# Peptides against a protein of PDB entry 5VZU: the designs that were tried, part 67

Target 1, 271 residues: chain A of PDB entry 5VZU
Amino acid sequence: GRTLEDIFHEHMQELILMKFIYTSQYDNCLTYRRIYLPPSRPDDLIKPGLFKGTYGSHGLEIVMLSFHGRRARGTKITGDPNIPAGQQTVEIDLRHRIQLPDLENQRNFNELSRIVLEVRERVRQEQQEGGHEAGEGRGRQGPRESQPSPAQPRAEAPSKGPDGTPGEDGGEPGDAVAAAEQPAQCGQGQPFVLPVGVSSRNEDYPRTCRMCFYGTGLIAGHGFTSPERTPGVFILFDEDRFGFVWLELKSFSLYSRVQATFRNADAPSPQ

## One batch from the design tools (peptide; aimed at target 1 S253)

Design b2_p28_4_s3 (made by RFdiffusion4, then SolubleMPNN; from b2_p28_4, 9 letters changed)
Fold by OpenDDE base, seed 2:
Structure b2_p28_4_s3 (fold): chain B 271 residues (1-271), chain A 28 residues (1-28)
Amino acid sequence: as target 1 above (271 residues)
Amino acid sequence: SKELEHDLDFLRPEDIEKIRKELEELLK
């Protein structure tokens, strides 16, 4: 029978083989693509750029973090056996902040799972509603055959009537109950711990996070087979570090900014 | 265990579940 060791060995052999194939493909078919760093915008959650992840048997992964209005994206710069380079490994919905519970309840995976799945359901509902509005709006452009109504020459009557006094309708400003914007605690870090049963290669992750957002990660089989998006949590630790909790995988990915300065890596100015 | 979980980090849930099931069948 196959042992646990045999299964692990076979999986590791396949990963090594795939990694070797990917690495060896560089010898025969190097397509050099110039990578441009995304321009920083004032509204960017952090400075966009290259981040280094270190995960499992894959080792060093480079991801480009970029901001696209209410979305952030992690794009793979390095491919792996599962996800090729250029794929969006993570998509972050900056509209859907995740509120982590207290440090005690953060240890509960089921609590994190509940919170994430509730947000996933809201995102799904918003997508369905937005899909209906986009669908109904296209249906009503029936071609109004503009029958050419004949040009009756209606005369120029010039009536300049003057002086309508502005009635001071002092409409009381109805108390717009300012929906209490829960003070965007954008500045106060909260204590952070991984839930029990979430794997992290290094226990050396930041123990304080600034904010979290709902996101999805891309997963696939070897050779990019059956790619799908799995729910997760983007965790902003600081200007140079973020994490992603893969909820279904029970895994945590830590990304750290690549400190290397690249000359001429700036995106060409939009012409 | 932990090392295996980390090497599984990028597998599909179905592939993880298949491996888990195969492991559970081996532990029987």
Scores: peptide ipSAE 0.116, ipTM 0.668, DockQ to the pose 0.182
OpenDDE base, seeds 1, 3, 4, 5: peptide ipSAE 0.021, 0.028, 0.020, 0.037; ipTM 0.463, 0.592, 0.459, 0.576

Design b2_p28_4_s4 (made by RFdiffusion4, then SolubleMPNN; from b2_p28_4, 12 letters changed)
Fold by OpenDDE base, seed 1:
Structure b2_p28_4_s4 (fold): chain B 271 residues (1-271), chain A 28 residues (1-28)
Amino acid sequence: as target 1 above (271 residues)
Amino acid sequence: SKEEERDLDMLKEEDIPKIKEDLAKLLE
């Protein structure tokens, strides 16, 4: 019978053959597009730029990380048989921080799954509420031909007088216990470990993280068939490293900053 | 499943030499 190893090798041979056929057929038809690095902003979580992913069989993955207000995006610079170049491999919601539990509970995949799915439902509710406000606003631009009603002179209503009765009512100041917004501990790294059953290509990932955010990852079949967004966790390790936990796929992708300095890679100044 | 396809897409670096050799034989 075929072993799991035999099936794995056959699948890998197919993927590399597909990549070879693709690269060989297009070798003479490669459209080179200039990529501009996104401008850095002071409020960016980390410096935007190119990151090298270690994700899968397809070899070198390059992703461009960029910041768009309350969202971060990972855009594929390298395509693979499933997801072509230029697609947003990850979309991060910087409004929805994920609070990781202690190390013992971080090993529990079901606990991480619960936390992520609760945030997903909040994001879904916010999108439904915001969609309703945008829908109602469009309906009222019926052209009210506001006939110019003649400006009737509003009579000067008389200045009623000063009667100053000093009602003493000493209402006790109810102590509004200001719920102390726990200062988002933005600065202290916490211990980090992958849940049991989350596959990593390399066990050499950072064992401390700065912060985590809710995000979605793009998945597709070969040839970009049935593309969908799956829930996940963006893990910021440091200025040069981040990860993404694909929740449904039980996989982890590590991304490291490309240290190469590209000359003339800056976006042209908006004229 | 899409999960199984991705678990299969996780090449171990140790498997790469063998895959390259087997591919070379397929291209002969």
Scores: peptide ipSAE 0.022, ipTM 0.496, DockQ to the pose 0.141
OpenDDE base, seeds 2, 3, 4, 5: peptide ipSAE 0.024, 0.018, 0.019, 0.017; ipTM 0.501, 0.497, 0.452, 0.449; seed 2 fails the geometry check

Design b2_p28_5 (made by RFdiffusion4)
Pose (drawn by RFdiffusion4):
Structure b2_p28_5 (pose): chain A 212 residues (1-129, 189-271), chain P 28 residues (1-28)
Amino acid sequence: GRTLEDIFHEHMQELILMKFIYTSQYDNCLTYRRIYLPPSRPDDLIKPGLFKGTYGSHGLEIVMLSFHGRRARGTKITGDPNIPAGQQTVEIDLRHRIQLPDLENQRNFNELSRIVLEVRERVRQEQQEGQPFVLPVGVSSRNEDYPRTCRMCFYGTGLIAGHGFTSPERTPGVFILFDEDRFGFVWLELKSFSLYSRVQATFRNADAPSPQ
Amino acid sequence: SPSQGQERLAALSEEEQLEMLQKLFDAP
């Protein structure tokens, strides 16, 4: 929904062109691999499926939310040269809620950082052996119309890599649940926010034979 | 590595993406 002008500034102009060129080299001679929608589950769940998400200058990507015990997984359906399609873009730890402060403390980025790194450390120890909402100051959000109320927060980690999916790594963050079908992830080390929203469209023949 | 369909899906309009998703779900 833009022209060469609105894009010729600039890093995104490059990424967009590469994509167009690369994908168009297929001339619709394509191979498809099967994917399934995730299993629904009652008590043990807060709703799975496909979501549209913001991935900075790469634009929106489609990500699948699925539940695997005390962890939620976000798997890329569409991706980018940094973190490709088919990868785990996010992992939400559902046993480590994070309490939301009043608006003024939410605004304080360092409080958020200290709190998140604390949980990261407690998690490393374990494994080794709604109210008003606002993003902290200094955290970017491509959306800006992110909901200003939220139901809860959890610790999570996202996967990052340089171009070519080089040296991928988990970085700490925090998952934010807004309503039944909108959620967010604050990328702590990037001071960046990704807003996700449910894909409302209905899909035929997409259910999996079983959870395995 | 992802399927060529998934790679193509990243460069389509919203309606075209829904159709592509349906193809991925119907893939054998």

Design b2_p28_5_s1 (made by RFdiffusion4, then SolubleMPNN; from b2_p28_5, 10 letters changed)
Fold by OpenDDE base, seed 3:
Structure b2_p28_5_s1 (fold): chain B 271 residues (1-271), chain A 28 residues (1-28)
Amino acid sequence: as target 1 above (271 residues)
Amino acid sequence: EPSEAEIYLGSKSEEEQLELLQKLFDAP
């Protein structure tokens, strides 16, 4: 199957090609490499697709949001001077929900930083433990030489020991009132505000969020120099809006669904 | 270096970017 890297190299070639169609009126040899919208799955957190974002100094960006089991991914469709098109600008771990504090404590950047860094450490520990289990399982296929060690017969069948008595004690079934785990109010949005010192290009971000997850964002210098993954928070506002808090950069990016309908956007059904 | 293409897409208007996205979906 085509890897996401293959699909990405496709998108990059297409974006390069789109430029070349605009720049070379004359040379028809532009090899567009078809993109598709990710197929929607019932278990997807929101409908996958194209989102427009405002990031840093670069203005309008287009990102493809896709779901991959317990991970979500934002892939750049537009490049910028730092991060080329098709790079995975954000990777979201849907296993690791971030619980935001109340509004008063949400203004404290150090509190958000603490929460995110604690989750980052858990993710790191889980990766280390899972790496060890996969390693140990391969080693023990040492050839058990089938030494035929002998038939020692030992028979002894003993004994029936007896009767012990009927002690009644009718211990009352203590009604362990199962504290009904109050169904996590999955439906009510939490009031949301950016921490003090987190920059946003637009103050018109949603003031209520549905849920947050741990994630990492890709950063690089100009010309894609020294690319690295930094910790952050994916914030789901609604079906059509999400944000990403870049913790180390102290910045916020807002993404809104592209409402345009594209022709030929769906992947061919696997025959 | 980021291809001048990628930079050019990011610098386009939303309308021009949507037209460009449609060309990606119309690619063979």
Scores: peptide ipSAE 0.331, ipTM 0.787, DockQ to the pose 0.309
OpenDDE base, seeds 1, 2, 4, 5: peptide ipSAE 0.302, 0.296, 0.333, 0.321; ipTM 0.739, 0.741, 0.800, 0.747; seed 4 fails the geometry check

Design b2_p28_5_s2 (made by RFdiffusion4, then SolubleMPNN; from b2_p28_5, 8 letters changed)
Fold by OpenDDE base, seed 5:
Structure b2_p28_5_s2 (fold): chain B 271 residues (1-271), chain A 28 residues (1-28)
Amino acid sequence: as target 1 above (271 residues)
Amino acid sequence: EPSEAEIYLGSLSEEEQLEMLQKLFDAP
């Protein structure tokens, strides 16, 4: 069967051509949907907003980065022949940090692949465990038509006397070792290099990264056929730059903040 | 339902890209 890499390469020329054709047609027929910038929160990894990206076959993209608790999301503002606008191109699990090896071992694609797939398996296990708890809870609310059992007259059990000596059960407060959320050490940026065989359209990617997280990227065939989430690595470089390594595609996308202010960009305050 | 505008920015200048993004913020 064709590999995802083969499909990606075969479609690369068609995708570039299609994107060019579409860009030349769109000036007259665009229905604009109202968007808002995500509100910034103190716990956001970086300021949310618009990022300009380059993707291997897709060329230039605009993505909205937003934060949703322990998840980050990249939403396509630009469509492409495979993935329409409004789709979540990347989903980042901020619970699952990727520790990159040293610079020498970062060149080994198989080492990165191993690290990512180990995290993927943990995420899959956590999803299965959480799915079981949600499944068992729904089954037991059969409508117990509690037929009102007739109130049998509860006989007045006599007033037993007061002498409950308070047993000093000094239940030692089990030290809930609050797993010290290791303060997000503004870790001194580590040297960064793409693995051998990972393609980038922009070779001028940052050679130092702050932190990495497990994520999934959306891939599809032309016309959004057979959409799939593939494993990847979100790489935070700085406040204004992040990358995504598409593991199965052996591709890297670099995203840089759109350094512009827009009118009417803020969401209406929740009343 | 307004079809999500498939915006292809690849051939647009930076200025045209910013204008197009501004149209998304000015949309009703």
Scores: peptide ipSAE 0.355, ipTM 0.785, DockQ to the pose 0.539
OpenDDE base, seeds 1, 2, 3, 4: peptide ipSAE 0.313, 0.307, 0.342, 0.320; ipTM 0.760, 0.753, 0.763, 0.756; seeds 3, 4 fail the geometry check

Design b2_p28_5_s3 (made by RFdiffusion4, then SolubleMPNN; from b2_p28_5, 10 letters changed)
Fold by OpenDDE base, seed 5:
Structure b2_p28_5_s3 (fold): chain B 271 residues (1-271), chain A 28 residues (1-28)
Amino acid sequence: as target 1 above (271 residues)
Amino acid sequence: GPSEAEIYLGSLSEEEQLKLLQKLFDAP
């Protein structure tokens, strides 16, 4: 069967051509929807805003990076024949840090795949557990018509005496081993290299990264057919650059901040 | 909301890209 990688490579030329056709037609016919820059928050991993990306076979795109608590989102500002503008091209789970191995083992795609797939499984488990708690809470509100069982006068059983010896059941406090969030080594970025077999359009990517997170990328067929989210790695390089490794596509996208000021870019202050 | 502009910016100059982005901020 065709792998996602095979499909991605086979359609690469078509996707580029289609994007070129779209761009050439756009001078006169685009309906622009108003956008705003996301407001910056103190707890944002980096300043939100516009990033210019190379999207493997898709070529150049503009993405809005925004932060939503423990999630980050890349929203397409530019659409393509597969994924229209306004779609979330990447979703990053800032709860699930990816620890890259040493530089030697970073060349091993299977090692990266193992790490990412283990995190994906944890995310799925957390979603299932949270889904069960939400499900069980709704089931109990069936109106049990508590038929009033007639209060039979239960006889006064005699007062047994007071010798409550306090059993010191020393409940050992179960050491909730708070998985020590390994302090983000905030200072020195780690050496970074793409795994063998991961394609990049530009070999000029940062060779040092600050941190990585689990994420998912949106893929679709032409005309936004069969959209699905594939596992990947969000790589923060610096304040102005991040990458995304598309694990199943074996591709890397580099995003660089748009270094421009725009008029009317700020959201209206909440009155 | 996000722009529905399905534009491939790869064929555009940086100046044209910035002009296009500005149109999204100037949109009604």
Scores: peptide ipSAE 0.330, ipTM 0.794, DockQ to the pose 0.534
OpenDDE base, seeds 1, 2, 3, 4: peptide ipSAE 0.313, 0.319, 0.300, 0.315; ipTM 0.809, 0.779, 0.786, 0.764; seed 4 fails the geometry check

Design b2_p28_5_s4 (made by RFdiffusion4, then SolubleMPNN; from b2_p28_5, 8 letters changed)
Fold by OpenDDE base, seed 3:
Structure b2_p28_5_s4 (fold): chain B 271 residues (1-271), chain A 28 residues (1-28)
Amino acid sequence: as target 1 above (271 residues)
Amino acid sequence: EPSEAEIYLSSLSEEEQLEMLQKLFDAP
């Protein structure tokens, strides 16, 4: 049978895109780019690491999940014909939690679409507002030549008299009912079902989820043509499983933690 | 149609594919 090396030699250009393989132009040496597992932080939503996708057409799909403050990132460790290895396949906004409705309304794709698109619009507004404050500050240091305009005389405005009766206007402090942010029940999983018309490659997905967040997924044509970020939902099931609902594609991807251990996987401790 | 490379990668065991992944951690 052909070895992996034989297939690599015959299909080098395609496999380079799929498997973090760089050819040194000089030596024809296949050099793998070194990766590290992200260090775990106490505030990480789950332990970062490698997750296996259910994408069966191109072999084992591996995504590295990492946390970056209020963002999480899925980075492709394996590429495919559309999206090369090293690309950020999903970006999760941990500031924008999505509350799923009841099971009956979770079956409605249009309801999920509404919720996601409302969050997408908020994210766009927040980005526009934050962009405007940075722009205005630099412009106006024109050197105002201090022309010494002359001292016109202070007219003594007359001391009008004292009689301010204390009106006891007892303005009742309008109870701004701080909408008690219902403590996000961080602990209890909720029943989960895919909307009607969302395709899953595997019907065996978790029927309970812990929490959901707004995210964007990368899509592209063959050979990484016209790459675009599309809206979606990150679904956290448990410590070892998450999903992504691709809203525009009407598809669901399930990811499960790789249980294998790797040598030399940890980043060098910052000295 | 899937390429010959895609067909081959799909024919590999999970263990063989994880051994390929180990090469990324062993890289310089």
Scores: peptide ipSAE 0.412, ipTM 0.884, DockQ to the pose 0.237
OpenDDE base, seeds 1, 2, 4, 5: peptide ipSAE 0.239, 0.345, 0.334, 0.346; ipTM 0.761, 0.798, 0.765, 0.854; seed 2 fails the geometry check

Design b2_p28_6 (made by RFdiffusion4)
Pose (drawn by RFdiffusion4):
Structure b2_p28_6 (pose): chain A 212 residues (1-129, 189-271), chain P 28 residues (1-28)
Amino acid sequence: GRTLEDIFHEHMQELILMKFIYTSQYDNCLTYRRIYLPPSRPDDLIKPGLFKGTYGSHGLEIVMLSFHGRRARGTKITGDPNIPAGQQTVEIDLRHRIQLPDLENQRNFNELSRIVLEVRERVRQEQQEGQPFVLPVGVSSRNEDYPRTCRMCFYGTGLIAGHGFTSPERTPGVFILFDEDRFGFVWLELKSFSLYSRVQATFRNADAPSPQ
Amino acid sequence: ADARHTEESEERRLEELEQLLEEYEESE
């Protein structure tokens, strides 16, 4: 929904062109691999499926939310050269809720960082052996119309890599649940916010044979 | 969001963009 002008500034102009060129080399001679929608589950769930998400200069990407015990997974359906399609973009730890402060403390980025890194440490120890909402100051959000109220927050980690999916790594963050079908992830080390929203469209023949 | 930016990553991205543009020109 833009022209060469609105894009010729600049890093995104390049990424958009590469994509166009790269994907168009397929002239619709394509191979498709099977995917499934995730299993629904009652008590043990807060709703799975496909979501549109913001991935910075790469634009929106489609991500599938699925539940695997005390962890939720976000798997890329569409991706980018940094973190490709088919990868785990996010992992939400559902046993480590994070309390939301009043608006003024939410605004303080360092409080959020200290709190998140604390949980990361507690998690490393374990494994080794709604109210108003606002993003902290200094955290970017491509969306800007992210909901200003939220139901809860959890510790999570996102997968990052350089171009070519080089040296991928987990970085800490925090998952934010807004309503039944909108959620967010604050990328702590990138001071960046990704907003996700449910794909409302209905899909035929997409259920899995079983959870396994 | 999930992009990590380094000098080496930027160089690889620009080399890949140049390669794709050359291939597009040859195809045209």

Design b2_p28_6_s1 (made by RFdiffusion4, then SolubleMPNN; from b2_p28_6, 14 letters changed)
Fold by OpenDDE base, seed 3:
Structure b2_p28_6_s1 (fold): chain B 271 residues (1-271), chain A 28 residues (1-28)
Amino acid sequence: as target 1 above (271 residues)
Amino acid sequence: TQARVTEESLKRFREEMEELLKKQKEKE
């Protein structure tokens, strides 16, 4: 049987090889592109910028977080054996907030899975409905030959017609108590814990989060084979930290802002 | 999923490790 030592050695060899493969991608870099930080907008969920994270077996990665209206994206600055640099590792739908349950139910992976899959289904339905509206609008512009119908004259006719009686019926307006959507308390972080069976490489993740959103993560085989988008949860912890729960992979990635100030790293203003 | 290291990646790793080991021996 494989010893624990054999398994450890095999796993360490795989990790070393993974590290070698992603680092060797830089040695083969024939083209250098300057990275510009995206401009900050007032409506951005947090300040856009560079974040450092731990992605799977690959160790430290750098991701650029940027905002695009009702979407956010994480773009890989560092490549790995599976996903090359410049790919969108995460896409966040800022229209679809995820409400986490209480801490007890947050430990239940199946509950989180249910919530995420329900949101995924809504996103799919909205995409189908929006596709139908765009299709129907094109058909009806048959060329109405607007024959110039002649300007028939404004007949003034004044007719005064009559007195119809005021029926009183005072139907009591049933107070539809509009359940005041309690203004989502924008400021108080909710308690946060990873579901049981979600792997985190760092146990020192924030235990409170501000909000969560539906998102998709990019996964691929080695050499970017069979790339696909899988459902996940973007967790905003604070201004400088976010996480991504990879639902199907049962993994969590923590990202922290790169605090380094870069001179002249701002994108050129669009002239 | 444990991303299975491709045989090609293993091959490239071995080739580069052999080159690195060769370069080390040339410096000694």
Scores: peptide ipSAE 0.017, ipTM 0.453, DockQ to the pose 0.169
OpenDDE base, seeds 1, 2, 4, 5: peptide ipSAE 0.013, 0.015, 0.013, 0.015; ipTM 0.409, 0.398, 0.372, 0.418; seed 5 fails the geometry check

Design b2_p28_6_s2 (made by RFdiffusion4, then SolubleMPNN; from b2_p28_6, 15 letters changed)
Fold by OpenDDE base, seed 4:
Structure b2_p28_6_s2 (fold): chain B 271 residues (1-271), chain A 28 residues (1-28)
Amino acid sequence: as target 1 above (271 residues)
Amino acid sequence: IGEKVTEESLERFKAELEKLKKELEEKL
């Protein structure tokens, strides 16, 4: 009987063939666009740049990692049959850290799913609240007709006397213990393992991670049909490696920095 | 990255692949 491995291998060959057919069909009308490396900023989580990604089914892809304040983006440099080049394959919310459990509980997919879906719900609530504030703030700029308030005459209020009893109501300022945002512990790298049932192309991924963040990944059918953003986890391993866990797909993508130095790849200075 | 692999997604994939094979054969 065909094994699950045989079916997977056949499907992988079919995906490669489909990718080849698509690329061959468009070969007659190649538009080349210059890609510039994003400038590095001091506050960037890691140096921005080109990363080679391994998607379990799609082989090797190139993604540009860039930082945009409290967000990071992975932009596809190479397209695949589902997601064309230039699309934001991943969007990372650097405000929403994911705390991974201990190594035993990291093997539980349902635990990781719970943690991520709780963060997803918080992000959704914050977006709804921020949408309301932006909506209400535009409504109140009715033109304040500055009616000139007539100069009512200064009635000389009389000099009432000096009774200086200092009521020492020493209302102790209630220490609003500002919940000290626990300084983002530059946590020593924690042990890392993929949940059971999350597919990786290989088991050769870093077994320690520095930080994790909530993110969304772009998925679509072939030909970029029905594109949607799915919840996931961005995993920072080190300065040159990150991963993305696609929860709904139960897939892991490992990204490694392209170590090549590019001449004249810096963005032109804004004139 | 593609949609979640389901029986329906696999059927759509196979149908598209067979279409693309025919379109390639017609160009050769």
Scores: peptide ipSAE 0.139, ipTM 0.719, DockQ to the pose 0.564
OpenDDE base, seeds 1, 2, 3, 5: peptide ipSAE 0.093, 0.122, 0.079, 0.122; ipTM 0.692, 0.716, 0.677, 0.709

Design b2_p28_6_s3 (made by RFdiffusion4, then SolubleMPNN; from b2_p28_6, 13 letters changed)
Fold by OpenDDE base, seed 5:
Structure b2_p28_6_s3 (fold): chain B 271 residues (1-271), chain A 28 residues (1-28)
Amino acid sequence: as target 1 above (271 residues)
Amino acid sequence: MQSRVTEESEKRFREELKKLLEEQKKKE
């Protein structure tokens, strides 16, 4: 029968082979690229910067989180056997918030799957509609040779008159009690749990989250073969921690801010 | 970014490990 040792050896052999294949791609050429931290903007969901993940068989991953209007991006700083450095690992749509159910229903993977797939369908529809508006706008610049139709004379429409009656009526200022939109209290974080059957590398993930968004993650075969975007959920825990639920892979990646301050790591100001 | 192969391999490993540990606990 298969032993724990047999399973461990098979898994370790696969990992070693993948690492060997990936490292052999660097044979004879080390290219160094300077990394610049993205500028922080007031409207950024959290401070942009470097985050470390300790997920998957690759061990340590570093990603750069950046904000681009209503989108956030995780860019790989470290490559892996499947996806090289500089690729966009996650793309987050900040327009499409995911509302997690109560803690009991959060354990149901099928419910989370339904919620995410409904949002995916909305995003697909919005992309199709926006593609049509951009397409129709370019087609109408056919050269209308507008022949110069002659200047018909502007008829002087007449001056009618005066009357001035002053009616007083002192309508009481109805106190429109502007229902003060209670500032969305920096709410006590919603209780958070992974669905049953979603694997985390460690069980030490935050058990409360601030908000969630729809996103997509990049997956590929060895050597970046057949790359595709898979649906998922971006989980904001706090200023220094976020997660990504990979829906199809049934896995969770936790990212924590790199606390190191880098001097002179800011992008040069555009001159 | 998840490797299809690494995540599937790691998942299979965890599932088989869990199964073996559960089977061991039933024999004790």
Scores: peptide ipSAE 0.017, ipTM 0.414, DockQ to the pose 0.157
OpenDDE base, seeds 1, 2, 3, 4: peptide ipSAE 0.015, 0.013, 0.016, 0.016; ipTM 0.392, 0.292, 0.417, 0.421; seed 1 fails the geometry check

